Peptides against a protein of PDB entry 8OXM. Designs and how they scored, part 304

Target 1, 371 residues: chain A of PDB entry 8OXM
Amino acid sequence: FKAEFRLAGGVNLPKIIDCVGSDGKERRQLVKGRDDLRQDAVMQQVFQMCNTLLQRNTETRKRKLTICTYKVVPLSQRSGVLEWCTGTVPIGEFLVNNEDGAHKRYRPNDFSAFQCQKKMMEVQKKSFEEKYEVFMDVCQNFQPVFRYFCMEKFLDPAIWFEKRLAYTRSVATSSIVGYILGLGDRHVQNILINEQSAELVHIDLGVAFEQGKILPTPETVPFRLTRDIVDGMGITGVEGVFRRCCEKTMEVMRNSQETLLTIVEVLLYDPLFDWTMNPLKALYLQQRPEDETELHPTLNADDQECKRNLSDIDQSFNKVAERVLMRLQEKLKGVEEGTVLSVGGQVNLLIQQAIDPKNLSRLFPGWKAWV

## One batch from the design tools (peptide; made by RFdiffusion4, then SolubleMPNN)

Design b2_p27_4_s2 (from b2_p27_4, 14 letters changed)
Fold by OpenDDE base, seed 3:
Structure b2_p27_4_s2 (fold): chain B 371 residues (1-371), chain A 27 residues (1-27)
Amino acid sequence: as target 1 above (371 residues)
Amino acid sequence: MERLEEKIKAILEEMENALELSKLMSK
């Protein structure tokens, strides 16, 4: 290990450390503290399994449909080491960086990222109708710019076209697999883009199995398919390549139902895999900047409420696990809202849900649904 | 964690063996 470290930005201030391997190669690593990286490690293994399924199918292999994975080494329940995704940038840093974000560079007369966030925070406690109206005003005055990522990075037109296809395939694969696994918390800092491949890397996999739906502000979209995400696909948007890649990914997932159910069942009942949403985690994920001042943890919440009988906790856990498995089975059968859909029908419903301004306007403002 | 990795590996190996057997039977 080198003696020097850098801080990565963000609330948890993760430490970037440089390590020299036994092979003499320098490897950058991200050390997260106060975070249970076991969820990330397990979800990376599930993504590797999904990649194996996608590589076995001729149609998905021909399309190079894969989820980008990274190495996670959990050290404790509160610490671990992540492989630093060298040559990646958070999509939020590219789009909405305060000084030189793409929105500011290409749309200097639009609302600032701060103005958009402020407007949506002001209506956070308001009706869904008021949230929708303000979200539409924000969207009108904050136009998408993510098309410029590939244009800035890839000057050769043939390379640019290939990279835009790689991006679109990566969004499609990660969206469908993420939906099947119930992956939440897909804010703009939890999605990295590789500056060389244009592929997405999903990080911070702590909200899985639809646990985002039980947050104080429930998640209302199956995956991130916001206006900038769509703009990065170019003029075809969600049509053509994206839709076909979603359908082919969904086909492989549905045809792998038994394998996916067996693996997820083993994970849900693993006592070392805490996938359940707890109140403290929910508060942390939806913490307001204003609430940072008052959460002195007065640790004086009496230990008395934790003596719910071990039997009642176990029965409640088992009922939640059974419900997750049942919902996973429904997704893999194409059961949506009590109706059995074809692969194309299911993918269409998911795309419509993900792009619906009514669903997007209801998300927690920290998710930045206007980006 | 090692036990879960071992279980996932065992499931993947069983699936590889089943796919190799299926490829051998389709020849």
Scores: peptide ipSAE 0.026, ipTM 0.549, DockQ to the pose 0.015
Fold by OpenDDE base, seed 5:
Parts: sequence; C-alpha cells; structure tokens
Structure b2_p27_4_s2 (fold): chain B 371 residues (1-371), chain A 27 residues (1-27)
Amino acid sequence: as target 1 above (371 residues)
Amino acid sequence: MERLEEKIKAILEEMENALELSKLMSK
C-alpha cells in the first residue's frame, strides 16, 4: 500500500488508496467506513447472475446488454474495500457540481441547482398539487444538458454515436434489472458514468426489494428515467433503442422466473443479509443534507437493543419476506396492478411511471427528480 | 459471505446443467 491516500467526496469521506498487486500492477481501492458493504456485495453477485442470463440469450448478447459490476470485499459490518471504478464520475458531479457543473456551463441563465433544491424543499410538506406546480416551474427553468457528456468526451462522430448507444443500452439494462430487484435510492450520486465506455455503474445498493416504498417519503418511480437521463440518449429519447433494450431485458428476466425466485428466496432468508428497512436507516436516507458541506455527525445509533420478543420479530420478518417473493413473482409474470401485461405492455407502463411528472414531483427532494 | 457466494454458484451451475439437458432433449 502507498502511504498517501485521497479523500473521495461525500458524507462518509471514503479513502482512496493505491495498492501494488503481486503482479506488479497498481490498483486503486476505495476504503469505505461506517457503511454496511454486505448488501452491496450480495447485490453485485445478483447482478453478475443477471449478466450470465443476458449473455446466454442471443438477442441480449448481440446488443451487449450488461450491468456494470465492481468488486466488494466487506471487512466488517461497518467497513470494507471497494474496487475503485477508475475513470468513473457520479452523474451528479458532472451535472450539478456547484463550481463547474454542466447545467451552469451550458445553461447559465437557468435556475441554479441550489435554487431548484430550495424550491422543492419549501413544498416538501405541501399537497401533491402544490409539489407538482413547483416541480413544473423548476423543470421549465432547469433544462436538460446530459447530451453534452458524450459530446465533451467523444469528439469523433462515429465514436460519439457508439458511446451514446452504449449509454442507452446500459440505462435500459440497469433500469429493468433494478426494477425486478426493487432497487431504490437512485439519486444522482449513487449512479456513476464511465468516461471511456459511457456505461452506468450503480453504487450504494442498500435499498432493495422495494424497501424504498416504505421510506417516510415513498419512492414513486420504478427506476431513474429523469430528463437528464433521457437527454443523454439523444434525439430518440426513450423510443427505439432504449425501449427495445428494456423489452429484451424484461423478456430474459421473465423467462428466468424460477431461477430468479430461487436465488432471491435464498438471499431473503440468509441471516447475514439484512435487506429490511429499519427506522434509523430510513431517517438517515431522508435527513441527509443535500449539500455535502454540512458534516452532520453520523448519529452513532448506539444499539439500544430494544429486546422486542424474538418470536414477534421472526414472524414479522417471514411475512415481509413472503410479500417480497410474491411481488417478485408478479413482476416476472407481468402482473401490474392485478392485470397481466405483455413484455411490451409492462415495459411501456414502467417507462410511463418513471417519466410521469406527478410521480417525480412526489419524490424526496434529495433524490433530485428535476435532474 | 463466502457461503452465500457458494450457494449462488451452486444454483447457477445447477441451472446451466438443466438448460444443457433441456437443449439436448429438444434435439
């Protein structure tokens, strides 16, 4: 290990360390403290399995549909080592960095990221109608710029087109697999983009199996398909390549139903895999100051083991696990709101739900639904 | 964690075998 480390940004101030392997290669690693990396490690294995299913199907293999994965080595319940995704940037850092964000560079007369956030925080406790009106005003005065990511990184027109296609395929694959697994907390800092491949890397996988729906402000979208995410696809938006890649991914997931159910069942009943939302985790996720500047001391939740009777906890856990499995089975059958949909019908419903400004306006402000 | 990786690998191998068997029986 080198004696020097760099701090990565963010509330937990992870340490970037350089390590020389036994092969003489330098490898950058991220040491994350005060976070449970076990959930991330498990979800990376589930993504590798989904990639195996996608590689077996000729149509998804020809389209190179994959979820980007990273190595996670948990060292304790509160520490671990991540493979640092060298040459990745958070989409939030590119889009809404206060100094040199793409919105400020390309749209200097639009609302600042701070003005948008402030307006949405002011209406957080208001009606859904008031939230919708303010969200529409914010969206009118904060226009998408994510198309410029590929234009800045890829100057050759043929390379630019291929990378925009790789981005669109990565969004489609991760959106559908993320929906099947019920992946939440998809804010702009939890999604990285690779500066060479234009593929997305999803990090911080601590909200899964639709546990985002039981947050104090429930998640109302199946995945992140906000205006900047769509702008990165170019002129076709959600139509054509994105929709077809979603449909082909969904087809593979539905045809792998028994497999996916068996694996998720093993995970849900693993005593080492805590996937359930607890009240302290829920508070932590939705009390984060959106501005990375205020070091709120991580509440050391001293384990006040409220000795709830072990029997009542176990019965409650089993009922939640059964409900998660039942909902996963419904998704894999194409059952939405009690109706059986075709692959195209289900994908269409999910796209409409994800882009609906009424659903987006109801999200927690820290999710930044206007970006 | 290693035990969970081993369980996931075992399930994946069992599925590969079942898919190969199904392809052999469909010929």
Scores: peptide ipSAE 0.027, ipTM 0.570, DockQ to the pose 0.015
Fold by OpenDDE base, seed 1:
Structure b2_p27_4_s2 (fold): chain B 371 residues (1-371), chain A 27 residues (1-27)
Amino acid sequence: as target 1 above (371 residues)
Amino acid sequence: MERLEEKIKAILEEMENALELSKLMSK
């Protein structure tokens, strides 16, 4: 280990450390403290499993449909080491989270990311109609620029085309698998893009099994398919390659129903895997930037174990687990809102739900649905 | 965690075997 560390930023101040292996190779590692990396580790294993299913199917294998995974080594319930995804950048950093963000560079006359966020925060407690109107105004004055990622990184036209295709396949695979696992919308910092492969890496998998729907601001999309995510696919957007890759991924998932149910059942009932949404986690995930100042870490978790009878906690947990399994079974059967859909019908519904500005306007403003 | 990883690996191996058996029966 080198004696020096860097801070990656964010609330938990994760430490980037450089390690020299016994092979003499330098490897960057992210040390997270005060974070339960078990959920990330478990979800990476589920992704590896989905990748195994996708590699076994000839149609998905030919399309190279995979979810990028990273190594997680939990050291304790509150600490672990992550493989640093070398050569990746958060899509949010590339787009909006720096002074040299692509929106500022390519669209200097558009609203700033801060102006967009402010406008959407001002309507956060208002009607759905008011949220929609303000979201449409934001979208008119904040045009997508993510097409420029591949154009900046890949100057050769043939390489550019291949990398844009790799990106589109990565979005499709992660969107459908993310929907099946109930990951929902993903914060722009929790989606990394590989600068060499143009593939996405999903990190911080702390919301799974549709637990995003029970947040204070419920999730309204099946996965992140915002305007910039679509713009990165190029002129065809969600049509053609993306749609076909979603359909082929969904076909493999539906044909693997028994398998996926058995795995998720084992995970849901594992006493070492806490996937449930707790009120503190819900508050943390939807904290306002203004509220960051007052939550001093002095919530001693020790005192308010109210003696809820162990029986009532266990019954409530089991009912939530059963509901998750039932909903997973519905998804894998193509049951949406009580109707059985074909793979193409289900994928079409999910795409329409994910791109609907009415659904996007209802999302938590902190997750930046206009990006 | 190791026990959950082992369970997931065991389920994966069982699925591998079942998929190979299904491919053998479909020939």
Scores: peptide ipSAE 0.027, ipTM 0.616, DockQ to the pose 0.016
Fold by OpenDDE base, seed 4:
Structure b2_p27_4_s2 (fold): chain B 371 residues (1-371), chain A 27 residues (1-27)
Amino acid sequence: as target 1 above (371 residues)
Amino acid sequence: MERLEEKIKAILEEMENALELSKLMSK
């Protein structure tokens, strides 16, 4: 380990440490404190299993359908080491977080990311109709630019085309597997793009098994398929390659139903794996950027009162776990809204749900559904 | 965690073995 560390941005100020391996290679590690990396570690293992299933199937293997994984080494319930995803950038950083974000560079006359966020925050507690109207105004004045990622990074047209295809495949695979695992919508900071492969890396997997639906602002999309995500696919958008890769991924997932159910059952009932949504986690996930300054949880609240009857907690937990398993079984059977769908029908429904401006307008504004 | 990792690893290994067996049966 080098003696020097860098701070990564964000509330938890994770430490970037350079490690020299026994192979003489420098590897960056992200040391997170005050964060439970167990969920990330478990979800990475589930992604590895999904990758194994995808590698078994000839059609998904030929398409190189994989979820990018990273190494997670939890050291405690509140600390761990992450593999630093070297050569990745958050899509949100590329698009909107920097003063030189792609939206500002390519669309300087559009609304700023801040203006969009402000407009959507103003209607956060309003009707769905008001949210929809403001979301449509935001979308009209904030046009997608993520196509420029591949154009900036890959100057050779043949390489550019290949990388755009790799991106599209990565989005498709992660979307369908993310739907099966109930990852829901993903904050733009929690989706990294590899600058060399154009593949996505999903980080901070703190919401799984549809727990995003029980947030104060419930998730309304099966996965993130916002306008910029679609724009990165190029002119065909969700049609052609994306749709076919979703269908082939869904075929593998549905054909692996028993395996996936068994795995998820083991995870849901593991007493060391807390996947449940708690109020503090919900507040953290949907906190306002302005509230980042005040919520120092003085975790001096006495541990004493959480001796609520273990029996009622256990019964409530079991009912939630059973519901998650039932819903997973439905997904893997193609049961959507009480109807059994074909793979193509199910994938079509999921795509339509994910791109519907009515669903997107209802998302938590902090997650920037207009990006 | 280690026990969950071991269970997941065992499932992965069983899966890999089943893949090798399927590749052997498809020859």
Scores: peptide ipSAE 0.028, ipTM 0.583, DockQ to the pose 0.017; fails the geometry check

Design b2_p27_4_s3 (from b2_p27_4, 17 letters changed)
Fold by OpenDDE base, seed 1:
Structure b2_p27_4_s3 (fold): chain B 371 residues (1-371), chain A 27 residues (1-27)
Amino acid sequence: as target 1 above (371 residues)
Amino acid sequence: DEELKKKIEGILYEMLNGLEISKLMSK
């Protein structure tokens, strides 16, 4: 281990450490403290399973559909070591960094990211109509720029086209797998893009199984498919490659229903996993300051483990687990709002829900649905 | 398919081991 460490930012102030392997190679590691990496570790294993299913199917294998994974070694309930995703950048850092973000570079006359945030925060407690109007004004004055990621990184036109295709496939796979697992919308800092492959890496998987729907401001989209995410696909947007990759991913997931249910069942009944989002955790996730630098005092939620009888905890847990499994089964059957949809119908509904500015305008403003 | 079953069992085993490591470290 090198004696020096770097801070990665964030509320938990994770430490980036450089380790020299027995092979003499330097490897960067992220040491997270005060965070339950068990859920991240488990979700990575579920992603590996989804990847195994996708690699087995000839159509998804030919399309190279995969969700990017990273190694997680949990060291306690509140600490662990992550494989640092070398050669990745948060999409939020590329897009909306205050100094050199792509929006500022390519659209200097648009609203700043801060102005957009402020406008949306001012209407956070207002009607859906007022939120929608302000969101549309923000969107008109904050035009997407994520197309420039591939253009900056890949100067050769043939490489550029290949990498844009890899990006589009990565978004499709992660969106559908993320929907099935109920990851919901993802903060722009929790989506990394690989600067060499143009593939996405999802990090901080602390919200799963539609827990985002029980947030104080509930999620209204099945996955992140904001204007910049779409702009990165190029002129066809969600049509053509993206849609077809979503459909083929969904087909594999639906055809693997029994396997996915069994895996999630084993996870839910593991007594190490509290899949319950308590109201305080839900509130905390939506009160995370955008300025990762402010040491908000850890509310010591003294887990006053109110001595709920062990029986009542187990019953409440079992009811949550059953609800998660039922909803997962519905998704894998194509049941949306009580109607059974085809793969194409379900994927179409999800895409329309994810890009609907009415749904996007209702999201928590801290998640920057205009980016 | 036995190969898929073994891959599932392997992933479940890695999950359970990650969980056992978490159990060992929660003590």
Scores: peptide ipSAE 0.011, ipTM 0.408, DockQ to the pose 0.022
Fold by OpenDDE base, seed 3:
Structure b2_p27_4_s3 (fold): chain B 371 residues (1-371), chain A 27 residues (1-27)
Amino acid sequence: as target 1 above (371 residues)
Amino acid sequence: DEELKKKIEGILYEMLNGLEISKLMSK
């Protein structure tokens, strides 16, 4: 190990360390000191399984539909080492960097990212109607710019077109697989883009199996398909390539129902895999920047052992696990709101839910639904 | 079918071993 470390950006201030392998190669590693990386490790392996299913199908293989994965070595319940995704940037860093983000560069007369966040925070405790009105005002004065990512990175028109296609395929694959697994917390810092491939890397997989729906501010979208995400696809938006790639991914997932259910069942009943949302995790995910100053770690560990009898905990856990499995089975059968949908019907419903300004306006302001 | 099952079993085994290694390193 080198004696020097760098801080990565973000709330958790992860440490970047340089490790020399037994092969004499230097490898950058990200050390997270507060997150349970076991969930990330497990979800990466589930993504590898999904990639195996996608590679076996001729239609998804021809389209090169894959989820980008990274290596995770969990060291403890509170620490672990991630492979640093070299040549990736958080989409939030490109779009809404305080110094020179793409919104500021290409739309200097629009609202600042700070003004947008402030407006949405002011209405956080207001009605859904007031949230919707303010969200629409923010969206009108904060126009999408993510099309410029590929234009800045890929100057050759043929390469630019191929990379925009790779991006669109990556969004489609990760959106559908993420929906099937119930992946939440898809804010702009938890989605990286590879500067060479234009593919997305999803990080911080700590909200899965629709546990984002039980947050104090519940998640109302199946995946991130915000205006900038759509703008990166170019002029066709969600139509054409994106929709077809979603449909082909969903077809493979539905045809792999037994395999996916078996894998998820093993994971849900693994006593080592804490996928359940706890109150502390919920508070952490939806903490306000203003509340960071007062939560000194003086939550003494002495607050009541709610030793609810082991039997009542186990029964409550089993009921939640059964509900997750039933909902996964419904998704894999195309059951949405009690109706069986075709692959095209299901994908259409999910796209409409993800782009609906009413759903987007209800999200926690930290998710930045206007980006 | 059997090759898929072996590949699933292999990935599940890597999952279980990865989780066991994490438990050993947390002590």
Scores: peptide ipSAE 0.010, ipTM 0.425, DockQ to the pose 0.022
Fold by OpenDDE base, seed 2:
Structure b2_p27_4_s3 (fold): chain B 371 residues (1-371), chain A 27 residues (1-27)
Amino acid sequence: as target 1 above (371 residues)
Amino acid sequence: DEELKKKIEGILYEMLNGLEISKLMSK
């Protein structure tokens, strides 16, 4: 280990440590000291299995449909080493997290990211109608700019085109697999983009199996397909390459139903894999900036309050696990809203749900649905 | 497909071992 470390930023202030391997190569490692990296490790392995399924199918293999994975080494229940995704940036950092963000650079007269967030926080406790109206006003005055990512990074037109396709394929694959696994908390900090490949890397995989729907502000979209995400695809948006890649990914997932169910069943009943939503995690995920000051790190997870009657917790857990498995089976059969859909019909419904301003306006303001 | 089953078993074994190693390192 080098004596010097850098902070990666974010709430948990993860440490970037340069490690010299036994091979004499320097490798950057991210040390998370507060999050349970076991969830990320498990979900990375599920993604590797999904990648194996996608590589077996000729149509998905030809399209290079993969989810980007990273190595996770859990060191404890609360700490671990992540392979630092060198050459990646959070999409939020590029778009909105700095004064030199792409929105400020390309749309200097639009609302600031702070103004947008403030407006949506002001209506957070209001009706769905009022949230929708304010969201539409925010969207009108905050126009997408993510197309400029590929334009800034890839000056050669042929490279630019290929990287835009790689991005679109990555969004499609991660969106469909993320939907099947019920992946939540897809805010702009939890999605990295590789500056060389234009592929997405999904991090912080702690909200899975639709547990985002149990949050105090339920998740209302199947995946992140916001205006900037779509803008990065270029002129065709969700039509053409994205839709076809979603359909081909969904086809492979549906044709792998038995395998996926068996894997998820093993994971749901693994006593080492805490996938359930707990109140503290829910509070942390939907914490207001105003509440950041009072969460002193003295949340001793006193093991005591989890001593609710083990029998009632186990029965409630089993009923939740059964519901998750049933819903996964429905998704893999193409059952949506009690109707059996074709792959194209199911993918179309998911796209419509993900881009619907009514669904987007209902999300927690910290998710930044206008970005 | 037995080769798929073995790969899944291998990944599940790495998962379980990764989780067991995490449990061993948390002691």
Scores: peptide ipSAE 0.010, ipTM 0.436, DockQ to the pose 0.023; fails the geometry check
Fold by OpenDDE base, seed 4:
Order: structure tokens, then C-alpha cells, then sequence
Structure b2_p27_4_s3 (fold): chain B 371 residues (1-371), chain A 27 residues (1-27)
């Protein structure tokens, strides 16, 4: 390890440390304190298993369908080492950074990211109709620009086309795997894009197994497929490559149902993993201002009142686990809204749900569904 | 696929720090 470290921004002041491997390669590591990396570590392992399934299938292997993973080493319930995703940028930083975001650069006459946020926050407690109207106004005045990521990074037209295809495949794989695992919508800062591969890396996996549906503002989309996410695919949008890659990923997931159920069952019944989102965590995830990376409420809530009977915790936990497993089984059978769908029908429904401006307008404004 | 089961068992074993995953997969 080098003696020097850099602070990454944010509350927990994660330390970026450089280490030299036995191979002489320098590798950046993120030492995160005060955060439970166990869920991230588990989800990365589930992604590796999904990747193994995808690599075994000829159709998904030919398409190079993978979910990008990073190494997580949990050291304690409050500390761990992450592999720093070198050569990645948060899509939110590229799109909507305050100074030089792609929206500001390419659409200087559109609403600012702040104006969009403000407008949507003003209607956060309003009717779905009012949310929809304001969301449509925001969308009209905040046009997608994520197509420019590949255009800026890849000047050669053949490379540009290949990288846009890699991006589209990465979105498709992560969307379907993310749906199966119930990751829901993902904050734009928690989706990294690799500047060399154009593949997505999902970080901060603190919401899984449809826990986003029990948030104070419930998730209404199966995965993030916002206008900028779609714009990065180019002129075909969700049609053609994206749809086909979703279908092929879903085929592999559905054909691997027993394996996936067994994996998730083991993870849910692991007493080391609390998959229960307490109301305070749910509130925290939706109250965290983007700029206030800083306030982890140290809920020094005295552990004394949470001695609710071990029996009630165990019964509540078992019911949550059973519900998660049942819903996972439904997804893997193609059961949507009580109807059994084909892979194509299921993928179509999920795409339509994810791009529906009515669903997007109902999301928590902090997740920037207009981006 | 038994080879897939074993590979999953191995990954899960690494995950669970030696919890007897064999007992969970036999149900």
C-alpha cells in the first residue's frame, strides 16, 4: 500500500488508497467506513453467479451479456474495502454535474438540473396528475443528451458503434438481472459508466429484493430506463438490440429459476444479512440530499427498545423472506399481475413500465426520473 | 446441473464463511 491516501467526498470520508499488487500493477482501493458493505458484497456475488449462467448459455455468451462487478471485501459491519472502479464515471456526474454536465453543455437553454429538481420537489406531495403534468413540463424542457457520452469518448465511428452496442447490452443485462433481484430504480450517482468499455457498473446496492416498493415513495419502475439511459442506446432506443438482449437475459434467468431461488433463499436465511429495511433506513434513503452526502444520522437510537421479542422479529423476517422468494418465483415463471407471460411478453411489459412517464413521474424526485 | 450446484456451493461457501451450505441446498 502507498503511504498516501486521498479522501473521496461524502460523509463517511472514504479513503482512496493505492496498492501495488504482486504483479506490479497499481490498483486503487476505496476504504469505506461507517457503511455496511456486506449487502454490496453479497449482491456482487449474486451478479457473478448470474454472469456464470449467462456465460454458459450460447445466445447470451455470443452477445457478451454480463453485469459488471467490482470486488468488495467487508472488514466489519461498518467498514470494508472496495475495488475502486477505475476509469468509470457516475452517469449523474456526466449528465448533471453543476458546472460542466452534458445537459448544460449540449442543452444550455433547457432547464437546469436544479430547476428540474425544484419543480419536481414542489409537487412531491401532490396528486399523481399534478406530478405527471410537472414531469412532462420538466421532460419537455430537459431533453436527453446521454448519446453524447459515446460520441465524446469514441471518435472513430466503428469504435463508437461497438461501444454504443456494449452500452446497450450492459443496460439490458443489468436491467433484467436487476429486476430479477429487485434492485428497482437506481440513483444516477449509483450507476457508473466505464469510459473505455461503455459498460455500466451498479454500486451501492443497499436496496434489493423489491425493498424499493416499501419506501415512503414506492418505486414504480422495474429498473432505471429513463430518457437519458435510452438516449445512450441511440436512435433505436429500447427497440432492437436492447429488447433482444433483455429477452435473452430473461430466458437464461427463467431457465435457471431453481438455481436462482436456491441462491436467494440461502442469502435471505443467512442470519448475517438483515434484508429488512427499517422505516428509518427507508426515510434516510429518500431524505438524503444529493449535496448532503454528509448526514448519516447516527441513529444512536438506544438499542433498548428494539428488543422487540426475538419471536416477532423472526416471524416478521420469515414472512419477508417468504414474500421475497414468492415474488422471485413469480418473476422467474413470468407471472406479472397474476398473468403468466412469455419471455417476450414479460420483457415488453417491463420495458413499458420502465419508460411510462406516469410511472416515472411518481418516483422520488431525488432519483431524478427526468435524467 | 451438479457442476453448477457445486460452483454455487463454492461461491456461497465463500460468502457464508464456511456455513454448511450443503444442508441448505439439500432441501
Amino acid sequence: as target 1 above (371 residues)
Amino acid sequence: DEELKKKIEGILYEMLNGLEISKLMSK
Scores: peptide ipSAE 0.007, ipTM 0.358, DockQ to the pose 0.018

